# Designs tried in a protein design run: peptides against a protein of PDB entry 5KEZ. Part 67

Target 1, 320 residues: chain A of PDB entry 5KEZ
Amino acid sequence: NVAIYNPFRPWWERYQPVSYKLCTRSGNEDEFRNMVTRCNNVGVRIYVDAVINHMCGNAVSAGTSSTCGSYFNPGSRDFPAVPYSGWDFNDGKCKTGSGDIENYNDATQVRDCRLTGLLDLALEKDYVRSKIAEYMNHLIDIGVAGFRLDASKHMWPGDIKAILDKLHNLNSNWFPAGSKPFIYQEVIDLGGEPIKSSDYFGNGRVTEFKYGAKLGTVIRKWNGEKMSYLKNWGEGWGFVPSDRALVFVDNHDNQRGHGAGGASILTFWDARLYKMAVGFMLAHPYGFTRVMSSYRWPRQFQNGNDVNDWVGPPNNNGVI

## One batch from the design tools (peptide; aimed at target 1 R256 D306 V307)

Design b2_p25_6 (made by RFdiffusion4)
Pose (drawn by RFdiffusion4):
Structure b2_p25_6 (pose): chain A 320 residues (1-320), chain P 25 residues (1-25)
Amino acid sequence: as target 1 above (320 residues)
Amino acid sequence: SAVGKAGVTTPEQWTAYLRNHALGP
């Protein structure tokens, strides 16, 4: 991914890919393979955060400021380490004047245009689908058990299916024959938008962002909500079917208060209420549960938004 | 390298960038 130095090494630089080499601030390919093998050997599975909707920001300076030193040039769309060229992006397909996503009532541009200027991969091309599948198959054969598909709302459900069609079964040393990767797609669907999370049920589960937003408001006793109202918690509150939901109280994004749910999201900063919300979630049968494990940063709210929400993991001059 | 988004240079702009990234403009 792009090594971003202003601000200094933000957590979200990892969502701007430069190549598919397994080489990051978390470690190299040997350390990654070692982790996956050791965890599988004690029965704990690894799920990978797959960033496949885009490469890096279109305004990022060309050069080798990348986590493995790979060269890249966003202005010329050259990502030779993959390789991707300008033919591999949606510049000609997007219809907005800016080339970015401008209107979320238009389902087409949400898919074909640049998300906040991030170079949008042409996922309809077999070549691009093959390069992504090659990356995910490399991970599957190492032994990962599934994927979080980042920014799934900005990908066509059919393009996702075409990529998943190309995946191997899970490593037969650890998983039964015919096992398929566990897919959960990150789609923020709070209603009121043309894209529905149900559009993605053919591919795997989806993140249910309504879950933590509603639970936070309820536990905080905001907006007239009471815990007694949780008697019909689940689909009764308009959530996706339980067997399609990946649920959580907070995630790495919205724990920073700017996300789906804003200030209602409970986090480790609100430890007493947070424990209660996690407890309720873990005790209730709805959904497959994910628990957050975080790091501290110097929060500094100005106007209800944290100006330090970009700060990366604990580090010594960028080394984690 | 920088954020990779033109005109995004301050903490306030970085927060707005992240907010817009997650929820749209």

Design b2_p25_6_s1 (made by RFdiffusion4, then SolubleMPNN; from b2_p25_6, 10 letters changed)
Fold by OpenDDE base, seed 4:
Structure b2_p25_6_s1 (fold): chain B 320 residues (1-320), chain A 25 residues (1-25)
Amino acid sequence: as target 1 above (320 residues)
Amino acid sequence: AGVGVAGVTTNEQYTQYLKDFLLGP
């Protein structure tokens, strides 16, 4: 991914890929392979956060400022380490004036235009699908158990399906023969917009963002809500079917939020309430549970916003 | 039937909130 130095190596640089090489702030491919092996050997499975919707931001300077030193040129859509070129992005498909998503009530914009300037991959192309599949298959062959698909709302479900259809079975050294990768898709569906979580059920589980938001409100006792209201927690609260839900109390994004949804979200900063929420989540049968493991950073609030929301995990001069 | 609707934001609002992180401060 791109190496950002202003601010200094933020967490979000990881979500701006320039190659599919396994060289990151966390280590190189050999180290990753070693970790996966060691984890698998003790029954800990690895699920990779796969950023496959896009490459880096269109405004990032060309060069070799990346975690693996790969050259890239966002201006010309040149990512030779893949390789991708201008033919592999949705520049011509997006119909907005800016090239970015402008209207989230337009599903085509949401999927064909750039998410906050991030170069949007043309996932309709078999070439692009294959390059992504190759990346994911390399990880599968190393021994990962599955994937979180980042920004799934911004990809056509059919394109995702096409990629998934290219995936290998899991590594038989650790998984039963014929095992398929576990897939969960990040889809933000809080209602009110045309793209629905249900659009993605065919590909795997989806994130249920209503879960953390609603639970936070209840645990905080906002608006007179009570724990007793959780009697029909799950589908009874309008959540997706349990067998399609990936549930969580918080994630890396909403830990840093200031909006109404963000404010309701419980995090480790609110330790007691957070433990209650996480405990409830783990005890309740609804959905597949994900527990957040985060870190402290020097928060500085200005006008209700943490100006240090970019701060990544503890690191040694950018190396985690 | 579902209960408790407080604390839910729109998708666009949430996405806009996320945009700030993707672009940095």
Scores: peptide ipSAE 0.032, ipTM 0.611, DockQ to the pose 0.041
OpenDDE base, seeds 1, 2, 3, 5: peptide ipSAE 0.031, 0.025, 0.022, 0.031; ipTM 0.626, 0.629, 0.602, 0.637; seed 3 fails the geometry check

Design b2_p25_6_s2 (made by RFdiffusion4, then SolubleMPNN; from b2_p25_6, 9 letters changed)
Fold by OpenDDE base, seed 2:
Structure b2_p25_6_s2 (fold): chain B 320 residues (1-320), chain A 25 residues (1-25)
Amino acid sequence: as target 1 above (320 residues)
Amino acid sequence: AGVGVAGVTTPEQYTQFLREYLLGP
């Protein structure tokens, strides 16, 4: 991914890829392979956060300022380490004046235009699908068990399906022959938009962002909410079917208090309430559960917002 | 989600980005 120095190496630089090489702030491919092997050998499975909707931002300077040193040129849509060119992006498909998503009530814009300037890949192209599949298959061959698909709302479900249909079975060294990768899709659906999480049920599980938001309000006793109201927790609260849900108390985005639950989200900063929420989640049968492991950073609130919410994990001059 | 917008240079810009992305303008 791109190396961002202003602010200094923020956590979100990871979501601006310039290649599919496995060398980042976390380590190189050999180290990753070693980790996957060691984890698999003791029954711990690895699921990769796969960024396949886009490449880096269109405003990032061209050059070799990336975690693996690969050259890239956002201006010319040149990513030779893949390789991608101008033919592999949706610049001509997006009809907005800015080239960015301007209206989230327009599903076509949400899928075909740039997410906050991030160069939007033409996922309808078989070439692009194949390059992504090659990346994911390389990971499968290393021994990962599945994937979180980042920014799934911004991809057509059919394009995702086309990519998934190209995937190998899991590595038989650790998984039964014929095993398929576990897929869960990050879709923010709190209602009010035309794109629904149900659009993606055919590809795998989906994130249920209502879970953490609603649970937070209940445990915080906001708006007169009571624990007794959790008798019909799950589908009874308007959540997606249990067998399609990936549930969590918080994630890296809403932990920072911006949307998708906002201030209701419980985090490790509120230790007692957070433990209650996580305990309830793990005890209740609804959905597939995910527990967050995060880090502390020097929070600084201005006008109710943490101005340091960009801070990445503990690191040595940008390397973790 | 969790993507960082290109050209973010201040905490305020980052906060605005997150609000726009997560809430959907």
Scores: peptide ipSAE 0.025, ipTM 0.663, DockQ to the pose 0.393
OpenDDE base, seeds 1, 3, 4, 5: peptide ipSAE 0.019, 0.020, 0.022, 0.020; ipTM 0.584, 0.610, 0.638, 0.632; seed 1 fails the geometry check

Design b2_p25_6_s3 (made by RFdiffusion4, then SolubleMPNN; from b2_p25_6, 9 letters changed)
Fold by OpenDDE base, seed 5:
Structure b2_p25_6_s3 (fold): chain B 320 residues (1-320), chain A 25 residues (1-25)
Amino acid sequence: as target 1 above (320 residues)
Amino acid sequence: AGVGVAGVTTNEQYTQYLREYLLGP
């Protein structure tokens, strides 16, 4: 991915890929392979956060400022380490003046235009689908158990399906023959827009962002909410079907006071309430549960916003 | 019973905007 130095090596640089090489601040491919093997051997499975909607930002300077030293040129859409060229992006398909998403009520913009300047891959092309599938299959062959698909709302469900149809079965050294990768898709659906989480049910599970938002409100006792109201928790609260839901109290985005859920989201900063929420989530049968493991950073609020929300995990001069 | 459902009033456009801000491209 791109190496960002202002601010100094933020967490979000990881979501600006320039190649599909397993070479980042967290380690190299050999180290990753070793970890996956050791985990599988004791019954711990690995699921990869796959960034496949886009490459890096269009305004990033060309060069070799990346975690694996690969050259890239956002201006010419040149990513030779893949390789991608200008033919592999949706620049000509997006009809907005800026090239970015401008109207989230227009599903075509949401899926064909750039997410805040991130170069949008032409996922309708078989070439692009195949390059992504090759990346994911390499991980499957190493021994991962499945994937979180980042920014799924910004991809056409049919394009995702086409990629998934190219995937190998899981590695038979650790999984039963014929096993399929576990897929869950990040889709923010709080209602009111044309794109729905149900559009993606055919590809796997989806994130249910209403879960953490509503649970936070209840546990905080906001708006007169009571714990007793949770008696019909799940589908009774308008959530997606349990067998399609991936549920969580917080994630890396909304833990920083932004994203879906707003101020209601509970985090480790509110330790007592957070433990109550996580305990409830784990005790209740609704959905597939995910527990957050995070870290402290030096928060500094200015005008209601944390100016240090970019800070990543503890590191040694940028190396995690 | 499901009183809390009515409290989900945040527009997806706004939440997505915030996510975009966090990504910092």
Scores: peptide ipSAE 0.034, ipTM 0.640, DockQ to the pose 0.068; fails the geometry check
OpenDDE base, seeds 1, 2, 3, 4: peptide ipSAE 0.029, 0.033, 0.019, 0.033; ipTM 0.643, 0.642, 0.603, 0.629; seeds 1, 2, 3, 4 fail the geometry check

Design b2_p25_6_s4 (made by RFdiffusion4, then SolubleMPNN; from b2_p25_6, 9 letters changed)
Fold by OpenDDE base, seed 1:
Structure b2_p25_6_s4 (fold): chain B 320 residues (1-320), chain A 25 residues (1-25)
Amino acid sequence: as target 1 above (320 residues)
Amino acid sequence: AGVGVAGVTTNEQYTQYLRDYLLGP
């Protein structure tokens, strides 16, 4: 991914890829392979947060300022390490003046335009699908068990399906023959927008962002909400079907006071209430549960906003 | 629809905007 220095190596630089090489501040490919092997050998499975909707921001300077040293040029849409060129992006499909998503009530715009300047890959092209599949298949070969598909809301479900259809079975050294990768898709659907979580049910599970948001309001006792109202928790609260839901109390985005869920989201900063929420989630049968493991950063609020919400996890490999 | 559906007035568009902000430039 791109190396961002202002602010200094933020967490979100990891979501701006310039290649599909497995060398980041989290480690190199050999270290990753070692981890996956060690984990698999004791029954701990690994899924990868796969960023396949886009490459880096269009405003990032061209050069070799990346975690693996690969050259890239956002201005010309040149990513030779893949390789991608200007033919592999949706610049010509997006009809907004800025090239960015401007109206989330336009599903086509949400999927064909850039997410906050992130260069939007043309996933309708078989070439692009194949490059992504090759990346994911390499990970499957290493021994990962599945994937979180980042920014799935911004990809056409059919394009995702086309990529998934190219995936190999899981590595038979650790998984039964014929096993398929576990897939869940990050889709923010709190209602009121054209794109629905149900659009993606055919590809795998979907993140249910209503879960953490609603649970937060209940535990915080906002708007007169009571724990007794949780008697029909799940589908009864308008959530997606349990067998399609991946549920969580918080994620890395909304933990920082932003993203889907708003101020209702409970985090480790609210330790007592957070433990209550996580405990309830783990006890209740609805959905596939995910527990957050995060880190503390030096929060600094200015005008109601944490100006240090960019701070990434502790790292001692600052050279790359 | 459950009780919780009506209890929150969170705008998805706004929340998505905030998420987009976190992704940086």
Scores: peptide ipSAE 0.037, ipTM 0.626, DockQ to the pose 0.076
OpenDDE base, seeds 2, 3, 4, 5: peptide ipSAE 0.026, 0.020, 0.030, 0.032; ipTM 0.652, 0.603, 0.614, 0.646; seeds 2, 4 fail the geometry check

Design b2_p25_7 (made by RFdiffusion4)
Pose (drawn by RFdiffusion4):
Structure b2_p25_7 (pose): chain A 320 residues (1-320), chain P 25 residues (1-25)
Amino acid sequence: as target 1 above (320 residues)
Amino acid sequence: SAEPGFVYAGMPGGPGSSRGNHWFT
C-alpha cells in the first residue's frame, strides 16, 4: 500500500493498494505464511481484508513511497508491480464531471466512478478479475479461510461473483474437500438508498451496520429507546436474515465516531456500556459475531469529529 | 462456512473502510 507521510502513516493508507505483494507494515510474505500456518495448526482461522475495488488515490505523487518500495504512478495509472495500466481502470466508464462519486442516489456511478478519488478498477475486464483472483488464490493456498470484501457497495454484485468464480477451494491440509472461502461483504445499508445489502446475498454474507448503530442507541438510552425493546432483536428490527449477517458492536472505522451511527457507536472508550453491548451481542443468537480489538490514539474532538481519527497503530517512527 | 479466527488487515486495528486522502481539521 501507499506509504503516506502527511499525515504520518495513517491507518487508512492500507486501503490504498500499490500492488498485491504481501509486504506491509504488518510484515513480509514469510511472516504472513508463518502466521497463517501457526494459527491453522491450533484451529484458529485467518480472514483477510481484501481491498479490490480500487488502487490508490489519483492525486498521490508517483514514486516509490510504498510499503515494499514498488514504483507506481497514479496520474499515468501505472502500477507495474501488478501490472495495471490505464486500460485497467474505469476512467472511460464513469459519467460524472469530476470522475468521482457525486450522487449516491445513482447506483451506477457509485460503482463506476472513483470513491473519494481512489482509482477505480475496471472489474468487468477478465484481466483485472484474473489479477485479483491470482492475489486471493495466493492467500487461499497459504491457508486463509475467507475474506472481508472492502467497499463492496462500490462493486457490482456480478463482478464480485465473477472474481469469486475463479477462486480455489480452501487448502485441503486444513479444511474438508470442497470447502469454499467465507465471504463477508462490507456494505453499509441503513435504508434509504438504491443499493440494498440483499443485492449481495448471492456472493456471501454482508456486514449488518444497523446492528451496532441500533444497539448503541438502545444501551445509551437515546432517542427514546429502552432495553426492553430488544425482546424481538434481529430481523424483527429490519436486519438482514441472521444467516447472512456478520454483526459487531463497533468496527475499526466507526469506532472513530464519524461512521455509520456517529456518536451512538459504543467503543472501548465507553468501557462499561461497551462491555454490556458486547455481552448482549455474544449472548443473542442473531448473526455471526465479530469482536473488535483496538489501539489507543490521542482523540481530539472538534465539532463532534475527531481530528486525530487518522492516527495509525502505535509506532516508533512508523515501525509498528 | 465460518469458524472462529482473526481478521488480517495488514495492519493492527482490524478492518476499516476505504478512504482517500482526507481527514478532519

Design b2_p25_7_s1 (made by RFdiffusion4, then SolubleMPNN; from b2_p25_7, 13 letters changed)
Fold by OpenDDE base, seed 5:
Structure b2_p25_7_s1 (fold): chain B 320 residues (1-320), chain A 25 residues (1-25)
Amino acid sequence: as target 1 above (320 residues)
Amino acid sequence: DAYPGIFWSFLPGGPGSARGLSYYT
């Protein structure tokens, strides 16, 4: 991914890829392979956060300022480490004046235009699908168990399916022969927009962002909400079917106070209430549960916003 | 923050999520 130095190595640089090389602030490919092997050997499975909707921002300067030193040129859409070129992006399909998503009520813009300047990959192209599949298959062959698909809302479900159809079975050294990767898709559906979580059920599980938002409201006792109202928690609250849901109290985005779910989201900053929420989630049968492991950073609020929300995990001069 | 890492909109028609952009000079 791009190496950002202003601010200094923010967490979100990881979501601006310039190659599919396993070479980041977290380590190199050999170290990753070693970790996966060690984890698998003791029954701990690895699921990769796969960023496949886009490459880096269109305004990033060309050069070799990346975690693995790979050259890239956003201006010419040149990513030779893949390789991608101008033919592999949706610039010509996006019809907005800016090239960015301008109207989230237009599903075509949401999927074909740039997410806040991030260069949008042409996932309709078999070439692009194949390059992504090769990346994911390399990880499968290393021994990962599945994937979180980042920004799935911004990809056509059919394109995702086409990629998934190219994936190998899991590595038989650790998984039963014929096992398929576990897939869950990040789709933010809080209602009010045309793109729905149900559009993606055919590809795997989806994130249920209503879960953390509603649970936070209840546990905080906002608007007169009571724990007793949780008697029909799950589908009874308008959530997706349990067998399609991946549920969580917080994630890395909304942990910063202004993500999907807003201020209702509970985090480790609210230790007592957070423990209650996590405990409830783990005790209740609805959905597939995910527990957050995060870190403390020096928050500085200005006008209600944390100006340090960019701060990444503890590191030594940028190295994690 | 001159280069916000993320921003969100919870109103219909607004962005649901976005990653921050920055550059190295």
Scores: peptide ipSAE 0.037, ipTM 0.700, DockQ to the pose 0.074
OpenDDE base, seeds 1, 2, 3, 4: peptide ipSAE 0.029, 0.028, 0.026, 0.032; ipTM 0.690, 0.676, 0.693, 0.661

Design b2_p25_7_s2 (made by RFdiffusion4, then SolubleMPNN; from b2_p25_7, 15 letters changed)
Fold by OpenDDE base, seed 5:
Structure b2_p25_7_s2 (fold): chain B 320 residues (1-320), chain A 25 residues (1-25)
Amino acid sequence: as target 1 above (320 residues)
Amino acid sequence: DAYPGIFWSFLPGGPGAARGLTYYK
C-alpha cells in the first residue's frame, strides 16, 4: 500500500493498495507465511482483510512511496506491480463530474465511481477478476481460512461472485479436502439506500452494522430502551438472517465515527458498557461473532471531532 | 495537513450517506 507520511503512517493507508505483494508495515511475505503456519498449527485460523474494490487515491503522488517500494502512478492509472493500467479502471464508466461517488442513492455511482477518490477497479473485466483471484489464491495456498471483503457495497455482487468462483479450495495441510474459503462482506446497510445487504447473501456472510448501533442504544438506555426488549434480539429486530450475519460491537471505522448514530457505538473508551455489550454478544446465539482488538491513541476533540482519528496502532517509527 | 474522519448516518431517509468521510485541514 501507499506509505503516507503526513499524517505519519495513518491506519487508513492500509486501505490504499498499489500492489498485491504481501509486504507491509506488518511484515514481509515470509513472516506472514510463518505466522499463518504457526497459527494454523494450534487451531487459530487467519482471515485476510482483502481490499479488492480499488487501488490508492487518485491524488496520491506517483513514485515508490509504498510499503514494498513498488512504483505506481495514480494519475496514469499505472500499477505495474500487478499490473494494472488505465484500461482496468472505471473512469469512463463513472458519469459524475468529479469521478467520485456523489449520490449514495444512485446504486450505479456507488458501484462504478470512486469511493472518496480511491481509484475504482473495473471488476467486470475478466483480467481484473483474475488478478484479484490470483492474489487471493496465493493467500489461500499459504493457508488462510478466508476473507473479509472490504468495501463490498461498492462492488457488484455478480463481480464478487465471479472472483469467488475462481478461488481454490483451502490448503489441505490444515483444512479438510474440498473446504471452501470463509467469506464475509463489508456492506453498510442501515436502511434508506438502494443497496441492500441481501444483495450479497449469495456470496457469503455480510456485516450487520445495525447490531452494534442498536445494542449501543439499548446498553446506553437511550430513548427509554430496556434490556428486556432484547428478548427477540436478532431477526426480530430487523437484522439479516443469523446464518448470513457477522456481528460485532465495534470496528476500526465506527469506533472513530461521528454523526447521528455514531455516538451509539460502544468502544473500549467506555469500558463498563463495552464489556456488557461484548458479553451479551458472545452469550447470544445470533450471528457469527467478531471481537475487536484495538488500541488507545491520544484523542483530541475539536468541534466534536477527534482530529487524531488517523492514528494507527502502536509502532516502531512506522513499523508495526 | 489533512486528517480524514468518518461520518455515520443511521437515520433512514436522511440526507447523509451511510458512510462518509470528513477531512480536517
Scores: peptide ipSAE 0.034, ipTM 0.714, DockQ to the pose 0.046
OpenDDE base, seeds 1, 2, 3, 4: peptide ipSAE 0.033, 0.030, 0.032, 0.029; ipTM 0.704, 0.709, 0.718, 0.681; seed 4 fails the geometry check

Design b2_p25_7_s3 (made by RFdiffusion4, then SolubleMPNN; from b2_p25_7, 13 letters changed)
Fold by OpenDDE base, seed 3:
Structure b2_p25_7_s3 (fold): chain B 320 residues (1-320), chain A 25 residues (1-25)
Amino acid sequence: as target 1 above (320 residues)
Amino acid sequence: EAYPGIDWSGLPGGPGAARGLTYYT
């Protein structure tokens, strides 16, 4: 991914890929392979956050400022380490003036335009699908158990399916023969927009952002909400079917007030309430649970916004 | 209608935004 130095190595640089090489702030491919092996050998499975909707931001300077040193040029859509070129992006499909998503009530914009300037891959192209599948299959062959598909809301479900159909079975050294990768898709659906979580049920589980949002409201006792109202928690609250849901109290985005967050989301900053929420989640049978492991950063609020929400995990000069 | 208590205005790109807004790079 792009190595960002202003601000200094933010967490979100990981979501601006320039190649599918496994050289990151966390280590190189050999170290990753070693970690996966060690984890699998003790029954701990690895699920990779796969960023396949886009490459880096269109405004990032061209060069070799990346975690693996690969050259890239966002301006010309040149990512030779893949390789991708201008033919592999949706620039010609997006009809907004900026090239970015401008209206989330327009499903076509949400899928075909750039998410906050991130260069949008043309996932309708078999070439692009194959490059992504090769990346994911490499990880599968290393021994990962599945994937979080980042920004799934911004990909056409059919394109996702086409990629998934190219995937290998899981590594038989650790998984039963014929096992398929576990897939969960990041889809932010809190209602009121045309894209629905149910659009993605065919590809795997989806993130249920209603879960953390509503649970936060209840535990905070906002709007007269009571814990006793949780007696029909899950589908009874209008959430997706349990077997399609991946649930969580917070994630890296809404922990910082980003995306489907808002003030209702409970985080480790509210330790007592957060423990209550996580405890409830783990005790309740609804959905597939995910527990957040994060870190403290020096928050600095200006006009209601944390100007340090970019701060990444504790690191040694950018290396964790 | 969107769920109450959720503020989408925190990010210029609305829901789904973040991932390092381009103006930060």
Scores: peptide ipSAE 0.073, ipTM 0.736, DockQ to the pose 0.103
OpenDDE base, seeds 1, 2, 4, 5: peptide ipSAE 0.047, 0.057, 0.064, 0.066; ipTM 0.722, 0.727, 0.726, 0.721; seed 4 fails the geometry check

Design b2_p25_7_s4 (made by RFdiffusion4, then SolubleMPNN; from b2_p25_7, 12 letters changed)
Fold by OpenDDE base, seed 4:
Structure b2_p25_7_s4 (fold): chain B 320 residues (1-320), chain A 25 residues (1-25)
Amino acid sequence: as target 1 above (320 residues)
Amino acid sequence: SAYPGIWWSGLPGGPGAARGLEYYT
């Protein structure tokens, strides 16, 4: 991915890929392979956060400022390490003046335009699908158990399906023959937008963002909410079917959010309430649970926003 | 949406563009 130095190596640089090489702040491919092997050998499975909707930001300077030294040129849409070119992006498909998503009530914009300037891959193309599948299959062959699909709301469900249809079975050294990768898709659906979580049920589980938001409100006792109201927690609260839900109290994004939804989210900063929420989540049968492992950073609030929300995990001069 | 607000406050559109900036109302 792109190496960002201003601010200094933010966490979100990881979500700006320039290649599919397994060479990042966390280590090289050999180290990753070693980690996967060691984890699998003790029954710990690895699920990769796969960034397949986009490449890096359109305004990032061309060059070799990347975690694996690969050359890239966002201006010309040139990512030779893949390779991708201008033919592999949705520049001509997006109809907005900026090239970015401008209206989240326009599903076509949400899927075909750039997410906050991130170069949007043309996932309708078999070539692009195949390159992504190759990347994911490489990981599968190494021994990962599945994937979180980043920014799934910004990909057409059919395109995701086409990629998933190209995936190998899991590595039989650790998984039963014929096992398929576990897929969960990041889809932010709090209602009010045309894209629905249900659009993605066919591809795997989806993130249920209403879970953390609503649970936060209840645990905080906002608006007269009571724990007793959780009696019908899950589908009874309008959440997606349990067998499609990936649930969590917080994630890296909403830890840093603001507004009504962001404010309700419980995090480790609110230790007591957070433990209550996580404990409840783990005890309740609804959904597939994910527990957040985060880190402390020097928060600095200005006008209700943390200006240091970019800060990544503890590192040694950018290397984790 | 019952939870209007900003879930992510990254730097949209710039050289340091962050992952998805979501606005909900």
Scores: peptide ipSAE 0.028, ipTM 0.720, DockQ to the pose 0.091
OpenDDE base, seeds 1, 2, 3, 5: peptide ipSAE 0.025, 0.024, 0.024, 0.026; ipTM 0.696, 0.685, 0.685, 0.706

